Peptides against a protein of PDB entry 6A30. Designs and how they scored, part 20

Target 1, 150 residues: chain A of PDB entry 6A30
Amino acid sequence: AQDADNVLQPIMDLLDSNLTLFAKICEKTVLKRVLKELWKLVMNTMERTIVLPPLTDQTMIGTLLRKHGKGLEKGRVKLPSHSDGTQMIFNAAKELGQLSKLKDHMVREEAKSLTPKQCAVVELALDTIKQYFHAGGVGLKKTFLEKSPD

## One batch from the design tools (peptide; made by RFdiffusion4, then SolubleMPNN)

Design b1_p11_3_s3 (from b1_p11_3, 6 letters changed)
Fold by OpenDDE base, seed 3:
Structure b1_p11_3_s3 (fold): chain B 150 residues (1-150), chain A 11 residues (1-11)
Amino acid sequence: as target 1 above (150 residues)
Amino acid sequence: SWVEQLTKKLK
């Protein structure tokens, strides 16, 4: 639906810009790891937006970074540049916190389920993002995308 | 695009 596309376009543009930068500077194995971490971040942000009461951008970013950032700090991602590459990933993750703006379209009202329209938008959004990260088979594997980010 | 860049790295 046009509505879902309009909501996703800014996030997709942000992802494309950041991934383009990472693709230039990272070796393929590092880039794959970056893709996996970004996927987890996006999925967790969407899940929280749908299931949990509205959180501030800072709260969501902080929670997501605490959950996933420990792996990055422990050398889970070996970047070609020591400090700069890791910092860029964290900065990109912070920018992706703007996914919270999807709340206006995706947030469940208190004690209410999503409307059929909202469910359709969420489903379309999830499919679109999965296809984006899969990138015709060049990106993340379908088996990884079908797993829970938890 | 990042996809093109990654594709080049895979070859």
Scores: peptide ipSAE 0.511, ipTM 0.915, DockQ to the pose 0.192
Fold by OpenDDE base, seed 2:
Order: C-alpha cells, then sequence, then structure tokens
Structure b1_p11_3_s3 (fold): chain B 150 residues (1-150), chain A 11 residues (1-11)
C-alpha cells in the first residue's frame, strides 16, 4: 500500500492541481471530457510503464511516473493573480499538452513479466486511480472506468 | 478541490 502511494503521489498532485484549474474555468460538460481524456492518458501511461522499463527491485511504475511527474510539475505554469480568462485557458491547455507529450514519448515494447509483488502494487494503484477519478460519484462513472481505454 | 467545484456545477 505504501509503495503504491509513493508511486502515485506525484502524479496525483499534478492531476489535482490541473483539475482544480480546469474545474474553475470549464463548464461541466467540458470538464467531464477533460476527465475522460486524462483517464485515458493515465491508463495508457501505466500500461506502457509496466511493459517498457526493465524490472528492478523498485516498482518501475513508481519510478517512471515520479520522474515524469516531477518533470511536468516543474514545467507547470503558475497562474498570475491578475490573469484574464484567456490566459487561464492558455495555461490550462499548456498543462494538458505537457501530459499529452508524456504519452507520445513512451514507446511500447514487449511485455515483461512482473513479480507477484509488482503485480499487487499495480492492482492497488489501478484501484486507487479509479476511485480518484470516480470521486464519490461526482467524477467519471464506474462503467466508464472499468472499460479498457482506447 | 476540483471535486467540490464540480459538485457545485452539478447543482
Amino acid sequence: as target 1 above (150 residues)
Amino acid sequence: SWVEQLTKKLK
């Protein structure tokens, strides 16, 4: 459990900050669309992380997500106190674009076998992310989250 | 939080 939290925390923090901004500036239907796209991005990123990196004693998912999450966080555009709506939208789009770039930089390779411990961490991480996006029923529907992303 | 903000939009 602790390993999964350590792996996910940087990405969760990044998601929280970006979604907070989106929730402020987007209408409900737009925000739902953003949530769906972010869900797909996160799921695809996790899938590639499981398949691509060499298995080490450390959870490779955590290492890769932390590395990329920190990179994205450092590149986060700070909203100025006196920014107009256009600037806010631009900043939000930029943040989303950074996440998209992360997806594009990941190449699929042959699936590697995970240890039982790594599998357990992945399962816990997946459940945690699902609950996060569901947000007690306010976010994405469970039926959507249980479907494999395209 | 984004959840709180979304909740407000659902009302």
Scores: peptide ipSAE 0.515, ipTM 0.916, DockQ to the pose 0.153
Fold by OpenDDE base, seed 5:
Structure b1_p11_3_s3 (fold): chain B 150 residues (1-150), chain A 11 residues (1-11)
Amino acid sequence: as target 1 above (150 residues)
Amino acid sequence: SWVEQLTKKLK
């Protein structure tokens, strides 16, 4: 459980910050679309992390998120005090763009088989992320989350 | 939270 938390915390903090901002300024249909795109991005990034580099407490994703994160902390989005809605959207889009760049900065390693412990961590991580995006039924549907993002 | 905001929009 602790290993999964260590892997997920940087991603979840970034997601919480961006989604909180979008949830304030966007209507529900736009927000649902954002959720779907973020789900695909997160799943694709995690898939690469599982297949190529060994799964550890400090994942490449966590390192890259720290490197590219610009003022995104748990529940906080860094915005100018006098920013209008347009500036808020621009800043959020910029931060999401940094998350997308994780694909380009991932170091490729030789694919290794996961240990039983690593498999358990992956399963827990996937369940946690699915529950996060489902959000008690107000987020993405279970049927959508159970399908491959490909 | 974003969940709370979305919940409000669904009402």
Scores: peptide ipSAE 0.513, ipTM 0.916, DockQ to the pose 0.166
Fold by OpenDDE base, seed 4:
Structure b1_p11_3_s3 (fold): chain B 150 residues (1-150), chain A 11 residues (1-11)
Amino acid sequence: as target 1 above (150 residues)
Amino acid sequence: SWVEQLTKKLK
């Protein structure tokens, strides 16, 4: 539990800082959309890091941004600073990709199979992130968080 | 926090 929290805290702090900015300048519907896109970005980054062949951080981030950056544009309500929002998402994705400590806990260097301990850490990390995005019911709905972002 | 800001917007 402590290990997962220690690894996740830096990214959660980054997310909190960025979301605080978005929350100040966006109306609630836009903010909810931002939350959903960030959730998808986090989940996809974790999945690629753990399950898929290792990619460079830049390649992973670029792919994720291409996939999810377009999702923010499809919203009926334009973000006040679209370019700035994209850059912030990019930065958040970059930080997630460079969570070497989390990767070291969850991924074997040579084997894609997780040990039972690593599985437990991943599960705990996922639960922590879900709770963060749920934010006591103010954030994303549990039903959304429990569904695959794919 | 973003949670606080969002809470205010939900009222």
Scores: peptide ipSAE 0.519, ipTM 0.916, DockQ to the pose 0.199

Design b1_p11_3_s4 (from b1_p11_3, 6 letters changed)
Fold by OpenDDE base, seed 4:
Structure b1_p11_3_s4 (fold): chain B 150 residues (1-150), chain A 11 residues (1-11)
Amino acid sequence: as target 1 above (150 residues)
Amino acid sequence: SWVEELTEKLK
């Protein structure tokens, strides 16, 4: 638990900073949409970094950013400067997946199969992120968080 | 925090 928290803290801090800004300037419906898109971005980045082959192609990064950036525009009001924030979060999430500490716990070199221990760490990390986005019921609904973002 | 801000918006 402590290891997962330590590894995830940097991305959570970045999320806190960005979400605090958005929460101040956006009405609740737009903010909920932002939360959903950020959740998808984080989950997709983790999946591709940990489970799937490493994402190093700039084209793939650009596609992912565009996909989630467009999602942020679907709010009732247009979010100011959301693209820059989305990119920063994507980069932070990617970096999180590349951290040696997280990689040692969650990723096998050369093989994409996780040991039972690594699976447990991944599950714990995912649970931590889910609880963060749920925020005691204020944030995203449990039913949304339990579904695949794909 | 964003949670506090959102909480206020939900009232």
Scores: peptide ipSAE 0.527, ipTM 0.923, DockQ to the pose 0.207
Fold by OpenDDE base, seed 5:
Parts: structure tokens; C-alpha cells; sequence
Structure b1_p11_3_s4 (fold): chain B 150 residues (1-150), chain A 11 residues (1-11)
């Protein structure tokens, strides 16, 4: 459980900050579209992390998020105090762009088979992130989350 | 949270 939390926490903090902003300024249909695109991005990034580098408490995703993140912390939304809605959207888009850049900064390693422990961590991580995006039924549908984002 | 905001929008 702790290993999965270590893997997901940096991503979830970034998602929480950006989604909170979008949820405030966008109507529900736009927000649903944002959720779907973020789901695809997260799943594709996680897939690469699982297949190429070994799964550890300190994931490449976490390292890259720390390196490229703009100080997004748990429970904190970084918003300019006197910024208009346009600037807020721009800032959010910039933060999401940093997540997208993870693909370009990932160091490729030789693919290795996962240990039973690593498999358990992956399963827990996937369950956690699915529950996050489902959000008690107000987020993405279970049927959508159970399909490949490809 | 975003969940709370979305919940309100769905009412």
C-alpha cells in the first residue's frame, strides 16, 4: 500500500490541483472531456513506467514531476490572486503540459519481468487511480476505466 | 475538491 501511494501521490497532487481549477470554471461536459484526456495520459505514462523501468517507491514519474512541477503540493492549488480566468486556464494548461512531457524525459531501460511484490503494487495502484477518476460515480464511468486507453 | 465541484454541477 505504501509503495503504491509513493508512486501515485505526485501524480494525484498534480491532478487534484488542475482538476479543482477546471471544475470551478468549466461546465460538466467540458470537465468530463478533461477527465477522459487526463485518464489516457496517466495510463499511457504508467504503462511505460511498468514495462520499461523497474517499479520502485521512487518512480521516474515522481522524479520528473518534481523536476518539472511548479510547486504543486498536496491540497494546494497554485493560482494568481489577481489573475483572470484566461490566465488561470493558461496556468493549468502549462501544468498539464509538464505531465505530457514525461514521455520525452523518460529514460528507457531494458524491459524486466515484475516480481510478485511489484505486481501487487501495480494492481493496487491501478485500483486506486480508477477509484480516483470514478470519484464515487460522479467522474468517469467504470466501463470506460476498464478499457484500454489506446 | 474537484469532486465536490463536479457533484454540485450534476445537481
Amino acid sequence: as target 1 above (150 residues)
Amino acid sequence: SWVEELTEKLK
Scores: peptide ipSAE 0.523, ipTM 0.924, DockQ to the pose 0.169
Fold by OpenDDE base, seed 2:
Structure b1_p11_3_s4 (fold): chain B 150 residues (1-150), chain A 11 residues (1-11)
Amino acid sequence: as target 1 above (150 residues)
Amino acid sequence: SWVEELTEKLK
């Protein structure tokens, strides 16, 4: 449990920051669309992370997500106190674009076998992310989250 | 939080 939390925390912090901005500036239907796209991005990123990196004693998923999450966080654009709506949208789009770039840089390779411990961490991480996006029913529907992303 | 913001939008 602790390993999964350590792996996910940097990405979740980034998501919280970006989604908070989106939630403030977007209408609810637009925000729902953003949530769906982010869900797909996160799921695809996790899938590639499981398949691509060499298996080490450390949870490779956690290491890769943390590395990329920290990189994205460092590149976060601060909202100026006197920014107009256009600038806010631009900044939000930039943040989303950074996440998209992460997806584009990941190449699928042949699937590698995970240890039972790694599998357990992945399962816990997946459940945690699902609950995060569901947000007690306010966010994405469970039926959507249980479907394989395209 | 984004959840709170979305909750308000759903009212």
Scores: peptide ipSAE 0.521, ipTM 0.924, DockQ to the pose 0.154
Fold by OpenDDE base, seed 3:
Structure b1_p11_3_s4 (fold): chain B 150 residues (1-150), chain A 11 residues (1-11)
Amino acid sequence: as target 1 above (150 residues)
Amino acid sequence: SWVEELTEKLK
């Protein structure tokens, strides 16, 4: 749907810009790890947007970074410049807080289920993002994308 | 693009 595309396009552009930077400076195994962490971040952000009441971007990002950032801090991602590279990932994650804008199409009303239209938008968004991260087989594997990010 | 960069790294 055009509405879903209009909402997703800015986020996709942001992801593309950041991933392009990481792809230039990271070795392939490190880049794969970055992709996995970004996938988890995006999925968790979408889940919270759908299931939980709207939160501020800073609150959502802070919660997600506490959940996933410990792995980065412990050296799960070995970047060429460890300190600078890790900081860039965190900065990129903070910028991805704009995913909260999907709430206009995805947020459930209190004590109500998503409307059929909202369900269709969510399904399209999830499929689009999944295809993006898969990148024709170059990116993340289908088996990983089908698993819960939790 | 990042896909092109990654593709080159995989070769």
Scores: peptide ipSAE 0.522, ipTM 0.923, DockQ to the pose 0.195

Design b1_p11_4_s1 (from b1_p11_4, 4 letters changed)
Fold by OpenDDE base, seed 4:
Structure b1_p11_4_s1 (fold): chain B 150 residues (1-150), chain A 11 residues (1-11)
Amino acid sequence: as target 1 above (150 residues)
Amino acid sequence: SLEERIERIKK
């Protein structure tokens, strides 16, 4: 449980920061699309975090996520004018895109089969994230979360 | 929570 929390917490912090912004500026349909993309990103990040580095590198992912998340200072949620909203989405997308670059910097260590411990952490983390994204039924559909190839 | 955030948008 603690290992899962350690993996999830940095991801959740990033999600909370971005989703707060998206929730304020996005129309419902746009928000759903954003949530789907965030879901994919989270799934990819988790796969890498759990599969590639030993859990000791939580600090690196947390630091990378924090360094990129610092641009979302809580304070300037000015209701962006249409232009500001687009820029905020762009910045958020850029931050999310930088998470994709985390893909390139995580040394492809050989896809070692997950140890049973790592599998348990992944399963617990996935359940938590699915619940989070489902958001009591107002978020993503359960069927989408379960059938996602990610 | 995400739920609370989404619910606030729906209002």
Scores: peptide ipSAE 0.020, ipTM 0.494, DockQ to the pose 0.234
Fold by OpenDDE base, seed 2:
Structure b1_p11_4_s1 (fold): chain B 150 residues (1-150), chain A 11 residues (1-11)
Amino acid sequence: as target 1 above (150 residues)
Amino acid sequence: SLEERIERIKK
């Protein structure tokens, strides 16, 4: 449980920050599309993060979060003018792109078979993330979450 | 929660 939390917490913090932004800026239909893309990204990131030794990934995710987190000061997000919203979406997309690039850097280590412990952590993490994205039925459909290539 | 955030957007 603690190991799962250690892996999930950085991801959840990133998701919470980005989803809060997207929730404010995006229409419902756009938000669903963003959620689907984030789901794919999270699934792909988790697979890689758990395969890698836990210590290196926390530092990299933490460093990515730290470098970009300095800009998200608690400023009362005034409804950004159209220009500010576009820039925020662009920045969020860039951050997601950087996560994807981080993913590419992490993939270079040959996908070693997950140990039973790592598998258990993945399963717990997946269940938590599925619940998060389902959001009591308001988020993504269970069928979508289950049919996503596990 | 994400649920609470989404619900706030729907209003």
Scores: peptide ipSAE 0.020, ipTM 0.494, DockQ to the pose 0.231
Fold by OpenDDE base, seed 3:
Structure b1_p11_4_s1 (fold): chain B 150 residues (1-150), chain A 11 residues (1-11)
Amino acid sequence: as target 1 above (150 residues)
Amino acid sequence: SLEERIERIKK
């Protein structure tokens, strides 16, 4: 449980920060698309964090997420004009697309069989993340979360 | 919660 919390907490903090912004800017249809892309990102990030030794990945996830988050300077949340919000979503989508390409490069390393302990952590983390993204039925559909190849 | 945030957006 503690190991799962340690992996999830940075991801949840990032999601909470970004979702607050997206919640203010995005229409319902756009928000669903953003949530789907965030789901893919979280799944890919979690896979890397659990498969790769924890020491390098907290910093890399933090750095990858910070590199993507550094564009959000602490500045006064001026209600981004409709144009600014669209550009931010486009940039976020572009960055997420680059992360998908990185997955293709890493898959070439022999899928080290997860230890039983790692499998248990993954299962707990997946359940927690699915519950979070489902958000009592107002978020992503259960069918999407269960059938996602990610 | 994400649910509360999404509910606020719908309003």
Scores: peptide ipSAE 0.021, ipTM 0.487, DockQ to the pose 0.224
Fold by OpenDDE base, seed 1:
Formats: sequence, C-alpha cells, structure tokens
Structure b1_p11_4_s1 (fold): chain B 150 residues (1-150), chain A 11 residues (1-11)
Amino acid sequence: as target 1 above (150 residues)
Amino acid sequence: SLEERIERIKK
C-alpha cells in the first residue's frame, strides 16, 4: 500500500494541478478529450515508472515529473481570458506532445516480468487511477477505462 | 477528489 501511494502521489499531484486548470478553461467535451489523453499519459508513465526504475527510486519519478512540471509557476491563476485559455491549452497540449516524444527515447527494455510485489502495486495503482478518472460517473466511462489498450 | 472538483466547476 505504501509503495503504491509513493508511486501514485506524484501522479495525482500532477493530475490535480492540470485538471484544475483544464476544468476551469475547457467546456465539457474538450475536458473529456483532455481526460482521455491524460489517462493515456498516466498509464504510460505508470508503466514506465514501475517497470523501468526499481520501486525504491521515489526520487526518479519526482525528478521526471519535476523536470516537466517546472513551467507552471504557482502564479495566481488569473481567470485567463478566452484567448489566454486557448493559449494555455495549446501550451499544455504542446507539453503533453513533448511527453509523447519522451516515449520514443525511453528504450523499450524487454517486458521484464513484474515481481509479485510490483504486480500488487500496479493493480492497486490501476484501481485507484480508474476510480479517479471515473470520478463517480462524471469523468471517463468505466468501459473506456477497462478496454483501454494502455 | 476529481469528482468533487468537476462538480464544483459544473455549478
């Protein structure tokens, strides 16, 4: 449980920060699309985080997320004007796009069989993330989350 | 929770 929390907490912090922004600036249909892209990103990040670094390196997830998170200064989010919102979405999409490029640089280490401990962490993490993205039925559909190839 | 956040935004 604690290991799962250690993996999830940085991801949840990232999601909370971004979703707060997106929920404010996006209409419902755009928000759903953003959530789908974030779901894919989270699944990919989680897979890499659990499979590539040993569970012990809390520092690497934090560093990876911190390296990509540095651009959002905690500045007082003035209600972005419609133009500012579009630019913020564009910038966020650009950042997400850069994260997708990071996918190409991460050497597909051969699918090493997860240890039983790693499997337990993945299962717990997946359930938590699915619940988070489902958001009591307001977020992504359960069928989408369950059938996602990610 | 995300649910609570989304619900707050819908109001």
Scores: peptide ipSAE 0.020, ipTM 0.498, DockQ to the pose 0.221

Design b1_p11_4_s2 (from b1_p11_4, 3 letters changed)
Fold by OpenDDE base, seed 1:
Structure b1_p11_4_s2 (fold): chain B 150 residues (1-150), chain A 11 residues (1-11)
Amino acid sequence: as target 1 above (150 residues)
Amino acid sequence: SLEERIERIKE
């Protein structure tokens, strides 16, 4: 449980920060699309985080997420004017696009068999993330989350 | 939770 929390916490922090912004600036249909892209990103990040670094390196996940998260200054998000909202969406999309490019640079290490401990962490993490993205039925559909190839 | 945050935005 603690190992799963260690893996999830940085991801959840990133999601919470971004979703707060997206929920404020996006209409419902756009938000759903953003959530789907974030789901894919989280699944890919989690897979890489658990498979590539040993569970002990809390520092690497934090560093990887921190290197990509530096652009969102904690500034008091004034309600962006409509023009500011569009620019923020554009910037957020650009950042997400850069994260997708990061996917191309991360060497697909061969699917190493996960240890039983790693499997347990992955299962717990997946359940937590699915619940988070489902958001009591307001977020992504359960069928989408369960059938996702990611 | 995300649910609570989304619900607050809908209001």
Scores: peptide ipSAE 0.019, ipTM 0.483, DockQ to the pose 0.215; fails the geometry check
Fold by OpenDDE base, seed 2:
Structure b1_p11_4_s2 (fold): chain B 150 residues (1-150), chain A 11 residues (1-11)
Amino acid sequence: as target 1 above (150 residues)
Amino acid sequence: SLEERIERIKE
């Protein structure tokens, strides 16, 4: 459980920050699309993060979060003027793109078969993330979450 | 929660 939390927490923090932004800027239909893309990204990132030694990934995710987190001071997000909203979307897209690049850098290590311990951590993390994205039925459908290539 | 945030967008 603690190992799962250690892997999941940085991802959840990133998701919470980005989803808060998207929830403010995006219409419901756009938000659902963003959630689907984030789901795919998280699934892909988790697979790679758990295969890699836990210490290196936490530092990289933490470093990515730290570099970009300095700009998200708790300032009362005034409804950004059209220009500010576009820039925020662009920045969020850039952050997601960086996660994808991080993914590409992590993939270079041959997908070693997960140890039983790593599998257990993945399963726990997946269940938590599924619950998060389902959001009591308001988020993504269970059928979508289950049919996503595990 | 994400649920609460999504619900606020629906209003």
Scores: peptide ipSAE 0.018, ipTM 0.476, DockQ to the pose 0.178
Fold by OpenDDE base, seed 5:
Structure b1_p11_4_s2 (fold): chain B 150 residues (1-150), chain A 11 residues (1-11)
Amino acid sequence: as target 1 above (150 residues)
Amino acid sequence: SLEERIERIKE
């Protein structure tokens, strides 16, 4: 449980920050597309975070989150003028792009087979993330989450 | 929660 929490907390913090922003600025159809892309990103990040030694991943995720987290705190949510909304989307896309780069850096370690402990952590993490993205039925469909190849 | 956020958008 503790290992799952350690993996999930950085991801959840990132998701909460970005989803709060997207929920405010996106229409329903756009939000669904964003959620699907975030789902793919989370699945890819989890797969790598669990396969890679836990210590390096927390540091890298923490560094990425720390660099971008400073921008969100101070701004009084001025009603995004059309320009402000575009900049916020651009910043969020940049953050997601950096996570993708993190993905590229993590590829170098040999895909070792997951230990039974790592498998248990993955299962717990997946259940939590699926519940989060399903969001009581208002988020992504269960069928999509279960059939996702990621 | 994500649920609460999405519910607020629907409103």
Scores: peptide ipSAE 0.019, ipTM 0.480, DockQ to the pose 0.196
Fold by OpenDDE base, seed 4:
Structure b1_p11_4_s2 (fold): chain B 150 residues (1-150), chain A 11 residues (1-11)
Amino acid sequence: as target 1 above (150 residues)
Amino acid sequence: SLEERIERIKE
């Protein structure tokens, strides 16, 4: 449980920050699309985090997320005017894009089979994230979350 | 929670 929390917390912090912004500025349909993309990103990030580095490097994900998250200063999200909203979406997309680049820079070390411990952490983390993205039914559909190839 | 945030958008 603690290992899962250690993996999830940085991801959840990033998601919470970004989703707060997206929830304020996006129309419902756009928000759903954003959530789907975030879901994919989270799944990919988790896979790499759990598979590649030993769970001890809490610092790398946190540092990577913090280095990229420094632009999300707790600044009062003034309801951006249309122009500010576009820039915020662009910045958020850029941050998401940087996470995708993180995908490219994390050297595909050989897909070592997950140890039983790593599998347990992944399963627990996935359940938590699925619940989060489902958001009591107002978020992503359960069927989408379960059938996602990610 | 995400739920609370989404619900606030629907209002």
Scores: peptide ipSAE 0.019, ipTM 0.477, DockQ to the pose 0.228

Design b1_p11_4_s3 (from b1_p11_4, 4 letters changed)
Fold by OpenDDE base, seed 2:
Structure b1_p11_4_s3 (fold): chain B 150 residues (1-150), chain A 11 residues (1-11)
Amino acid sequence: as target 1 above (150 residues)
Amino acid sequence: SLEERIERIKS
């Protein structure tokens, strides 16, 4: 449980920060698309983070989140003008893209099979993330979350 | 929660 929480907490903090912004600037249909892309990103990031030694990845994700999160902690996001909203989406997409690039740098380490302990952490983390993205039925459909290549 | 945020967008 604690190991899963340590892996999930940085991801959840990032998701909560970005989803708060997306929820304000996106219509329902756009938000669903964003949620699907975030789901894919989280699945891909989690798979890599758990395969890598826990200590180095938390530091890297935490450092990436801290470097990029410093910009989002600023105050009351006034309803961005259309230009500001587009730039914020672009910046969020760029941050997600940087997570994807971090992914590419991390993938170069050998696809070692997950240990049974790592598998248990992944399973627990997946269940938590699925519940989060399902959001009591108002988020992504269970069928979509289950059909995602687990 | 994400649920609360999505519900607010639907309203």
Scores: peptide ipSAE 0.018, ipTM 0.487, DockQ to the pose 0.181
Fold by OpenDDE base, seed 4:
Structure b1_p11_4_s3 (fold): chain B 150 residues (1-150), chain A 11 residues (1-11)
Amino acid sequence: as target 1 above (150 residues)
Amino acid sequence: SLEERIERIKS
C-alpha cells in the first residue's frame, strides 16, 4: 500500500493539475480524448517507474513535472477568449505529445519480469488509477479501462 | 475530484 501510494502520488498530482486546466478549457468531447491520452501516459509511466530502479525515477518525474508545472502556476486563468482557448488546447496537446515522445526516448530496456512484490504494487496502483479515470461513471468507461492494451 | 470537474463541464 505505501509503495503504491509513493508511485501514485506524483502521477495523481500531475493528473489533478492538468485535468483541472483541461476541464475548464475543453469541450466534453475533447476532454474525453485528453483523458484517453492521459490514461495511456499514466499506464506507460507506471510501467517504467515500477520496472526501472526506484532511485532515479522519482527525481526525474518530479523534476520534469516541476519544470513544466512552474509555467502553469502564474497564469490567472482568465477565461480565454475563443482564440486563446484554441492556443491553450494546442499547447496542452503539444505538452502531452512531448510526454508521449518521452515514451519513445526511454529505451525499452528489456522488460525484466516484475518481481511478485512489484506486480502487487502495479495491480493496486492500476485499480486506483482505473477508479480515478472512471470518476464514478462520468469519466472513461470501465470497458475502455479494462481492455486498454497499455 | 475528477468526477466533480467532469460534472461541472457537462453542466
Scores: peptide ipSAE 0.018, ipTM 0.481, DockQ to the pose 0.207; fails the geometry check
Fold by OpenDDE base, seed 1:
Structure b1_p11_4_s3 (fold): chain B 150 residues (1-150), chain A 11 residues (1-11)
Amino acid sequence: as target 1 above (150 residues)
Amino acid sequence: SLEERIERIKS
């Protein structure tokens, strides 16, 4: 549980920060698309983080998330003008793209079978993330989260 | 909460 929380917390902090921003600036349709893309990213990141040796990946994800999260500190959230909102979405997409590039640099380490402990952590993490993205029914549909190929 | 924000946008 604690290990899962340690892995999840940086991801959740990033998601909370970004989703809070997106919820403010995005229309309903755009927000749904953003949520779907974030879901894919999180699933892909988790899959890779879990397959890779636990110690190095926590630091890299934490560092990536922290480097991008530090920029979002307590400055007066001026409601970005429509132009600023587009730039924020672009920056967020760029950050997501960098996570995708991290995907390319993460050497296809051989699909080592996850240990039972790692599997349990993954399952718990996935359930927590699914609940988060479902957001009491106002977020992504359960059917989408369950049937996602990711 | 995120939920409340999403509901406000829907509305």
Scores: peptide ipSAE 0.017, ipTM 0.487, DockQ to the pose 0.150
Fold by OpenDDE base, seed 5:
Structure b1_p11_4_s3 (fold): chain B 150 residues (1-150), chain A 11 residues (1-11)
Amino acid sequence: as target 1 above (150 residues)
Amino acid sequence: SLEERIERIKS
């Protein structure tokens, strides 16, 4: 449980910050599309973090996510003028793009077979993330989350 | 929660 929380917490903090912004500024159809792309990114990042477990990578992900997540301070998001909304989307996309770059810097250690402990962490992490993205039925569909090849 | 925020958009 604690190991799963350590893997999930940085990802969840990033997601909460970005999804709060997207939920305010995006139309329903755009939001669903953003959620699908975020799902793919999270699944890819989680797979790498769990399969490539050196403790150094968790701290690096956490540090990178914290450095970029602090820019979305809970400031009174004045409904930005059209220009401000575009800048916020651009900043959020830039933060997500940095996560993808982190993916390139994660040294592919040879995919060792997951230990039973790592499998349990993956299962718990997947369940938590699926619940988060499903959001009581208002987010992504369960069928999409369960059948995703990611 | 994310659920509450998404529900507000649907509304």
Scores: peptide ipSAE 0.019, ipTM 0.532, DockQ to the pose 0.177; fails the geometry check

